Peptides against a protein of PDB entry 3JWR. Designs and how they scored, part 93

Target 1, 323 residues: chain A of PDB entry 3JWR
Amino acid sequence: TRELQSLAAAVVPSAQTLKITDFSFSDFELSDLETALCTIRMFTDLNLVQNFQMKHEVLCRWILSVKKNYRKNVAYHNWRHAFNTAQCMFAALKAGKIQNKLTDLEILALLIAALSHDLDHRGVNNSYIQRSEHPLAQLYCHSIMEHHHFDQCLMILNSPGNQILSGLSIEEYKTTLKIIKQAILATDLALYIKRRGEFFELIRKNQFNLEDPHQKELFLAMLMTACDLSAITKPWPIQQRIAELVATEFFDQGDRERKELNIEPTDLMNREKKNKIPSMQVGFIDAICLQLYEALTHVSEDCFPLLDGCRKNRQKWQALAEQ
Target 2, 298 residues: chain A of PDB entry 3JWR as posed
Amino acid sequence: TRELQSLAAAVVPSAQTLKITDFSFSDFELSDLETALCTIRMFTDLNLVQNFQMKHEVLCRWILSVKKNYRKNVAYHNWRHAFNTAQCMFAALKAGKIQNKLTDLEILALLIAALSHDLDHRGVNNSYIQRSEHPLAQLYCHSIMEHHHFDQCLMILNSPGNQILSGLSIEEYKTTLKIIKQAILATDLALYIKRRGEFFELIRKNQFNLEDPHQKELFLAMLMTACDLSAITKPWPIQQRIAELVATEFWEQGDQVGFIDFVCTQLYEALTHVSEDCFPLLDGCRKNRQKWQALAEQ

## One batch from the design tools (peptide)

Design b1_p26_2_s2 (made by RFdiffusion4, then SolubleMPNN; from b1_p26_2, 18 letters changed)
Fold by OpenDDE base, seed 2:
Structure b1_p26_2_s2 (fold): chain B 323 residues (1-323), chain A 26 residues (1-26)
Amino acid sequence: as target 1 above (323 residues)
Amino acid sequence: DDEEYREAERLLEDFFERTVGKELYA
């Protein structure tokens, strides 16, 4: 395609020029082409292109295929969300110095997972999919959408001209796919709630050890969630704009719940309760986000900007809730 | 495993309901 030719021929700017190492990064001013260029830079600077012998054209095609398989009519869970998740992963690996704690296969899997974790998202949560008796709810009992996202990821990876993993051995390929699946499934917040207690207890007791395979898997899951939720850590103007996109998508679901399911939506998805957004954001930060970024900062102190951003945004939301 | 997942899902739903509910009743 003309888009592929343009991307493949383009000069890829440095990570410094693109500011993709910054935890404060914003994609708002970037074109779709620039987001693809940023993504190429992430793969290159993590040594993934070199270490796994990726062909440049194949990587470009894969990136464009991933981008194309996000829906444009979804307010938040679109390509820009996946791109921002991947950028946070890149920043955590580089600026947060987590790269030194992981294998090249783990890094490869995490970056692919971050970009792919919401593929073909429909702008509705697992509860809606289940209650609407959608065909996907017959295929999977738990983490319905996350299983679908992984299936879409696998479909793209196996598509002609998109096989960025063709340079891997059979064992490396199997390992990578296992980690990708685990990482995508970990973005189900229900699984996060289930597993986070073990992670926090290991940190609290100073028993956390990345050399333990189970604890490594647990850490990768927590890191994926930390990147997926990273909008809450962004500078206040960015945080506000993203919160509006999230609210828009949730209200669209709530409107559909009323119309299609004849149910009253929860307050989070109720357009009539938009004035409760500030207090809901405070509650979300306290119940879900703060302890995660505290624990992540304990594993790597260079991740402190995420925790600091989360704390600052809590203060901003609290001030709005008091008005 | 299924029961633990359902409990976590309920806790997540309860969080979103209770966070707004506590402010409506406080």
Scores: peptide ipSAE 0.249, ipTM 0.794, DockQ to the pose 0.587
Fold by OpenDDE base, seed 3:
Structure b1_p26_2_s2 (fold): chain B 323 residues (1-323), chain A 26 residues (1-26)
Amino acid sequence: as target 1 above (323 residues)
Amino acid sequence: DDEEYREAERLLEDFFERTVGKELYA
């Protein structure tokens, strides 16, 4: 395609030029081409292209395929969300110095997972999928969308000309897919709520050890969630804009719940309760985000900007809630 | 277990509901 030719021929700027190592990164001013260039840079600077012998054209095609399989009519869970999740992962790995704690296969899996974790997202949560009796709800008992996202990820990875993992051994490929699946599934906040207690206790007791395979898996899950939620850590103008996108998508779901399911939406998804967004954001930060970024910062102090950003945004949302 | 997952989903839903509720008490 013309898009592929343009991307494959383009000079990929440095990570410094692209600012993709910054936790404060914003994609708002970036074209789709620039987001793809950033993504190439992430793979390159994490040594994934070299270590796994990725062909440049195949990587370019894969990136474009991933981007294409996000829906354009979804307000938040689109390519830009996936791209920002991957950028946060990249920043956490580089600036947050987590790269040195992980294997190349884990890094590869996390980056693919971050980019892929919401593939074909429909702008509705698992509860809606279940309540609407969608065909996907017949395939999976829990984490319905996350299983679908992984299936889409696998489909793309196996598509002709998109096989970025073709340089891996069979065992490396299996390991990578396992980690990708676990990482995508970890973005289900229900699974996060279930598992986070173990992680926080390990941190609190100073018993956290990445050499333990179970704790490694747990950490990768927490890291994925930290990147997925990283909008909450961004500079206030960015956070506010992203929160509006999230609210838009949630309200769209709530409108569909009323229309299609004849149910009253929860407050989070109720357009009539837009004035509650600031307090809902404070509660979200307190209940979900703060402890995660505190724990992550404990694992790597260089991740502090995520925690600091989260705290700053809590103050901003609290101030709005008091108005 | 599916039951633990459903409980976590409920907790997540409750969280979003309670967050709106706490504004009524603040």
Scores: peptide ipSAE 0.239, ipTM 0.792, DockQ to the pose 0.460
Fold by OpenDDE base, seed 4:
Structure b1_p26_2_s2 (fold): chain B 323 residues (1-323), chain A 26 residues (1-26)
Amino acid sequence: as target 1 above (323 residues)
Amino acid sequence: DDEEYREAERLLEDFFERTVGKELYA
C-alpha cells in the first residue's frame, strides 16, 4: 500500500528526537505516520529488530496492521491508547531501567502485547459484552475482551507479510506467545485486583525475586497494568485530555446501556454524574494506581516519575473535587 | 478461580460505586 511504502521509506528519528524515552510523553501532536515511526524506533532501540532478525518491511506492515485493527470510532481504546501504553513500556524499559531485568523475549513480548492489548476494542467493557449477549460472551467466561484482543494479536502475527516473529526458533516463538497472552490478559483490571496483593506483599517483605518464574510472570503483569494505566501519571494537561476521552467512551457505553439494555449505568458511565469525575479519579488513584506505582518504584527507582505524576494528578483531582 | 474473578470484578465495581457513595453519605 502507499502507506506502507511511505512508512518503509521514511527516516526513523532518534528516540531522543521523538521523546519516547520520556514518561511525560504525549502523542497529541503526532500524526499516525509519526506514531508508526516511534514504534519502529522502540523495536530498534530495544534491539528487537537486530536480535530477532526482523525485516524492516515486515515490521512496518505489522505496525500498520495493528493500527488498522483498532477502531476509529472508539474515543479512548484506540490505536493512540495502545501506542501510549507501548511508549510507557518503552520508557519503563529504558528510562526506568527495567530492560536490564528482563530477557529479550520478555521485552519483545511486552512490546507486542502493549501495542496489541486492546485490538478491536469496541468501546465497551466486559460487563456490557456479557449483558448484551454478544457472541464473544459465549466463547469466554471471564476477561472476554482480553481474550479477543489476544486472538486478534495472534491473527495479525500469523498473517502473510506480518510475521515479525519468523526469525524466532520454535521454542522462542512459543515462549513469546505465552508471555504475550499473559500480558494481554493481565490488562483485565479484575485480574490485577486479584493478583496485586501477592506482588505488594513480596515487595513489602523484601522477598521479591525476578529469578523466580512465578514472580517474573507476576511482575510482567503488574508492569503491563502500570503501562496501561499510565495516563494517570502524565502531566496534568495530558491527564485531563485523556480523562475526557475515557469519560466520553464511558458515557457512550452508559448511553447504550440505557438505550439497548434498559439499565441505569454506573456512576462512572453516567453522563448525568460528570461532576463526580474528580472525586472518582481521586478514588481510582487511591484504590488502584498509587500502590502499583509505589511497588514498581521499589523494583526500579528510575520509575519514580510515574509515581510522582500519579501523586501530582491526585492533588489536582482532589482540588477539583473540593470545588 | 471463577469465583475469585467474580469477586474481584465486584470489588472493582464496588470501588467506583463507593467512591461516589461516600460523598452521598458524608
Scores: peptide ipSAE 0.239, ipTM 0.790, DockQ to the pose 0.522
Fold by OpenDDE base, seed 1:
Structure b1_p26_2_s2 (fold): chain B 323 residues (1-323), chain A 26 residues (1-26)
Amino acid sequence: as target 1 above (323 residues)
Amino acid sequence: DDEEYREAERLLEDFFERTVGKELYA
């Protein structure tokens, strides 16, 4: 395609020029082509292209295929969300120095998972899919959408000309797919709530050890969630704009719940309760976000900008809730 | 495993419902 030719021939700017190492990064000013260039830079600077012998054209095609399999009519869970999740992963690995704690296969899997974790998202949550009796709800009882996202990821990875993992051994390939699946499934907030207590207790007791395979898996899951929720850590103007996109998508779901399912939406998805957004954001930060970024900062102190951003946004949302 | 997942989902739903109703202590 013309898009592939343009991407493959383009000079890829440095990570410094693209600012993709910054936790404060914003994609708002970037074209779709520039987001693809940023993604190439992430793979290159993590040594994934060299270590796994990726062909440049194959990587370009894969990135464009992933981007194409996000819906444009979804307000938040689109390519830009996946791209920002991957950028936060890149920043956590580089600026947060987490790359030194992980294997090349784990890094490869996390980056692929971050870009792929919401593939073909429909702008509705698992609860809606279950209550609407969607065919996907018959295939999977739990984490319905996350299983679908992984299936889409696997389909793309196996598509002709998109096989970025072709340089791996059979064992490396199996390991990588296992980690990708676990990482995508970990973006289900229900699984996060279930597992986070073990992680926080290990940190609190100073018993956390990345050499333990179970603790490694737990850490990768927590890191994925931290990147997926990273909008809450962004500078206030960016946070507000992203919160509006999230609210738009949630209100669209709430409108569908009322019309299609004849149920009253939760306050989070109720358009009539827009004035409660600041209070809901404070509650979300306190219940879900703060302890995660505290624990992540304990594993790597260089991740502190995520925690600091989350705390600052809590204060901003609290001030709006008091008005 | 399934019961623990359902409990986590309920906790998430309850959180989103209750957080709006809790008077943020000024």
Scores: peptide ipSAE 0.245, ipTM 0.799, DockQ to the pose 0.503

Design b1_p26_2_s3 (made by RFdiffusion4, then SolubleMPNN; from b1_p26_2, 16 letters changed)
Fold by OpenDDE base, seed 2:
Structure b1_p26_2_s3 (fold): chain B 323 residues (1-323), chain A 26 residues (1-26)
Amino acid sequence: as target 1 above (323 residues)
Amino acid sequence: DDEEYEEAKRLLEDFFWETFLKDLYA
């Protein structure tokens, strides 16, 4: 396609020029082409292109395929969300110095997972999929959408001309797919709620050890969640805009719940409760976000900007909730 | 595994209720 030709022929700017090492990064001013260029730079600067012998054209095609398989009519869970998740992962690996704690296969898997973790998202949560008796709810009992996202990821990776993993051995390929699946499934917040207690307890007791395979898997899951939720850490103007996108998508679901399911939506998804967004954001930060970024900062102190951003946004939301 | 997931789902639902819904109905 002309788009592929344009991307493949383009000069890829440095990570410094693109500011993709910054935790404060915003994609708002970027074109779709620029987001793809940023993604190429992430793979290159993490040494993934070199270490796994990726062909440039294949990587370009894969990126465009991933982007194409996000829906344009979804307010939040679209390509830009996946791109921002991947950018936060890149920043955590580079600026947060987590790169040195992980293997190249783990880094490869995390970056692919971050870009792919919401593929074909429909703008509705697992509860809606289940209650609407969607065909996907018949295929999967738990983490319905996350299983679907992984299936879409696997489909793209195996599509002609998109095989960015073709340079891997059979064992490396199997390992990478396992980690990708685990990382995508970890973005189910239900799994996060279940598993975070173990992670926090290991940190609290000073027993956390990345050399333990189970603890490594647990850490990768927590890191994925930290990147997936990273909008809450962004500078206030960025945070506000993203919060509006999230609210729009949730309200659209609430409208569909009324119309299609004949149920009253929860307040989170009720557009008539828009004035409660500030207090809900405070609650979300306190119950879900703060402890995660505290624990992540304990593992790597260079991740402090995420924690600091989260704390600053809590203060801003609290001030709005008091009005 | 299924029981653990259902428990996690309940915990998440309880969290959303306590964090987002309870404060809205209070």
Scores: peptide ipSAE 0.062, ipTM 0.736, DockQ to the pose 0.510
Fold by OpenDDE base, seed 3:
Structure b1_p26_2_s3 (fold): chain B 323 residues (1-323), chain A 26 residues (1-26)
Amino acid sequence: as target 1 above (323 residues)
Amino acid sequence: DDEEYEEAKRLLEDFFWETFLKDLYA
């Protein structure tokens, strides 16, 4: 395609030029081509291209395929969300110095997972999928969409000309897919809530050990969630704009719940309760986000900008809630 | 496994509810 030719022939700017190591990164002014260039740079600077012998054209095609398999009519859970999740992962690995704590396969899996974790997202949560009796709800009882996202990820990875993992051994491939699956499934916030207590306790007791396979898996899950939710850490103008996109998508679901399912939406998804967004954001930060970024900062102090951003945005949302 | 997931889902729903309730009492 013309898009592939343009991407494959383009000079990929440095991570410094692209500012993709910054936790304050914004994609708002970037073209789709520039987001793809950023993604190439992430793979390159994490040594994934070299270590796993990726062909440049195959990587370019894969990135474009992943981007294409996000829906454009979804307000938030689109390519830009996946791209921002991956950028936060990259920043956490580089600037946050988590790269030194992980294997190359784990890093590969996390980056692929971050880019892929919401593939073919429909702009509705698992509860809606279940209540609407969607065919996917018959295949999976829990984490319905996350299983679908992984299935889409696997489909793309195995598609002709998109096989970025072709340089891996069979064992490495299996290991990578396992980690990708676990990482994508970990983006189900229900699973986060289930597992976070163990992680926080290990951190609190100073018993956290990445050499333990179970704790490693737990950490990768927490890191995925931290990147997935990283919009809450962004500079206020960015956070506010992203929050509007999230609200738009939730309200669209609420409207569909009324129309298609004949149910009253929850306050979070109720367009009539838009004035409650600031207080809901404060509660979201307090109940979900703060402890996670605190714990992550305890694992690596260089991740502090995520925690600091979250705290600053809490203050901003609180100020709006008091108006 | 299924019961634990449903519990976590309820906790998530409760969180959104608590978030809303905290706004009512702030």
Scores: peptide ipSAE 0.082, ipTM 0.739, DockQ to the pose 0.535
Fold by OpenDDE base, seed 4:
Structure b1_p26_2_s3 (fold): chain B 323 residues (1-323), chain A 26 residues (1-26)
Amino acid sequence: as target 1 above (323 residues)
Amino acid sequence: DDEEYEEAKRLLEDFFWETFLKDLYA
């Protein structure tokens, strides 16, 4: 395609030029092409292209395929969200120095998972999918959309001309897919809530050990969540803009819940309750975000900017809630 | 401050119930 030709022929700027190592990164001013270039840089600077013998054209095609399989009519859970999740992962690996704690296969899997974790998202949560009796709800009982996201990821990875994993051995391929699946499933916040207590307890007791396979898996899950939620850590203007996108999508779901399911939406998804957003954001930060970024910062102190950003945004949301 | 916190807590509880807890008990 013309898009592929343009991407494959383009000079890929440095990570420094693209600012993709910054936790404060914003994609708002980037074109779709530039987001793809950033993604190429992430793979390159993580040594994934070299270590796994990725062909440049295949990587370009894969990136464009992933991007294409995000819906354009979804306010938040689109390519830009996936891209920002991957960028946060990249920043955590590089600036946060987590790269040195992980294997190349784990890094490969995390980056693919971050980019793929919301593939074909419909702008509605698992509860809506279940209540609407969607065919996906018949296939999966729990984490319905996350299973679908993984299925889409696998489909793309196996599509002709998109096989970025073709340089892997069979064992490496299996390992990578396992980690990708676990990472994508970990983005179900219900699973996060279920598992985070174990992680926090290990940190609290100073018993956390990445050499333990179970603890490694747990850490990768927590890291995925931290990147998925990283909008809450961004500089305030960026945070506000992303919060608006999230609210838009939630309100669209709430509107559909009223119309299609004949139910009253929760305050989170109720357009008429938009004045509650600041207080809900404070609650969300306190219940979900703060402890996660505290724990992540304990694992790697260089991840502190995420925690600091989260704390600052809590103050901003609290101030708005008091108005 | 306390009333705002309790309101936020209630909103969060509703959020968690509808968004997360249903999936944990399904």
Scores: peptide ipSAE 0.026, ipTM 0.557, DockQ to the pose 0.055; fails the geometry check
Fold by OpenDDE base, seed 1:
Parts: C-alpha cells; sequence; structure tokens
Structure b1_p26_2_s3 (fold): chain B 323 residues (1-323), chain A 26 residues (1-26)
C-alpha cells in the first residue's frame, strides 16, 4: 500500500526528537504516520529489531496491521490508547530503567502486548458483553474481551508479511506468546484487583525478587496495568482531555445499556451524572492507581514521575469536586 | 466534600462489583 511504502521509506527520528522517553508525552499533535514512526523507534532502541532479526518492511506492515485493527468509531479504546500504553512502557523501560531488570524476550512480549492489548475493542466492557449474551461470552467465562484481544494479536502475528517473530526459535516463540497472553489478560482490572495484594505485600515486606518466576510474572502484570492506566499520570491538560474521551465512551455504553438491555446504567456510565466525574476520579485514583505507582516506584525510583503525576491529578480532581 | 467522596467510593465499588468482581465470585 501507499501507506506502507511511505512508512518503510521514511527516516525514523531519534527517541529524543520524538520525546517518547518522556513520561509527560502527548500524542495529540502527532499524525498516524508519526505514531507509526515512534513505534519503529521503540522497537529499534530496545534492540528488538537487531536481536530478533526483524525485517524493516515486516515490522512496518505489522505496525500498520495492528493500527488498522483498532476501531476508529470508539472514543477511547482505539489506536491512540494502545500507542500511549506502548509509549509509557517504553518510557518505563528506558527512563524508568526497568529494561535492565528484564530479558529481551520479556521486553519484546511487553511491547507487542501493549500495542495489541485492546485490538478490536468495541467501546464496551466485559459486563456489557456478558449481559448482551454476545457469542464471545459463550466462548470465555472470564476476561472475555482480553481473550479476544489476544486472539486478534495472534492472528496478526501469523498473517503473511506480518511475522515479526519469524527470527525466533520455537522455544523463544512459545515463551514470547505465553508472556504476551499473560500481559494482555493482566489488563483486565478484575485480575489486577485479585493479584495486586500479593505484589504490594512483597514490596512492603522487602521480599520482592524478580528472579522468582512467579514474582516476575506478577511484576509484568502490574507493569502492564501501570502503562494501561498511565493517562491518570499525565500533565493536567492532557489528563483532562483523555478523561473526556473515557467519559464519552462510558456514557455511550450507558446509553446502549438503557436502550438495548433495558438496564439503568451505573453512575460512572450515566450521562446525567457528569457532575460526579471529579469525585469518581478521586475515588479511582485512591482505590486503583496510587498504590500501584507507589509500588512501581519502589521497584525503580526512576518511575517516580508516574507517581508524582498521579498525585498532582488527584489534587486537581479533588479541587473540582469541592466546587 | 467528604460526603461526595464517600458517595464516589460507593459508586466505584458498585461499578467494580458489576464489572469485575461479580465474575470472580460467581
Amino acid sequence: as target 1 above (323 residues)
Amino acid sequence: DDEEYEEAKRLLEDFFWETFLKDLYA
């Protein structure tokens, strides 16, 4: 395609020029082509292209295929969300210095997972899929959409001309797919809530050890969630704009729940309760976000900007809730 | 407002129950 030719022939700017090492990064001013260039830079600077012998044209095609499999009519869970999740992962690995704690296969898997974790998202949560008796709800009992996202990821990885993992051995390939699946499934907040207590307790007791395979898996899951929720850490103007996109998608679901399922939406998804958003954001930060970024900062102090951003946004939302 | 904050917590808990926790306890 013309898009592939343009991407493959383009000079890829440095990570510094693209500012993709910054935790404060914003994609608002970037074209779709520029987001693809940023993604190439992430793979290159993490040594993934060299270490796994990726062909440039195959990587370009894969990136464009992933982007194409996000829906444009979804307000928040689109390519830009996946891209921002991957950018936060890149920043955490580089600026946050987590790269030195992980294997190349783990890094490869995390970056692929971050870009792929919401593939073909429909703008509705697992609860809606279950209550609507969608065919996917018959296939999977838990983490319905996350299983679907992984299935889409696997389909793309195995598609002709998109096989970025062709340079891996059979053993490396199996390991990478296992980690990708675990990482995508970990973006289900239900699994986060279930598992986070173990992680926080290990940190509190100073018993956290990345050489333990179970603790490694747990850490990768927490890191994925931290990147997936990273909008809450952004500078206030960016955070507000993203919060509006999230609210739009939630209200669209609430409208569909009322119309299609004859269910009264929860306050979070009720368009008539916009005035509750600031208080709900404070509650979300306290219940879900703060402890995660605190624990991540204990693993790597260079991740502090994520925690600091989260705290600052809590103060801003609290001030709005008091008006 | 402490009352609005507590209400927000309750709303979030209800959301998490319906969205996430219901499947864990079923």
Scores: peptide ipSAE 0.027, ipTM 0.553, DockQ to the pose 0.055

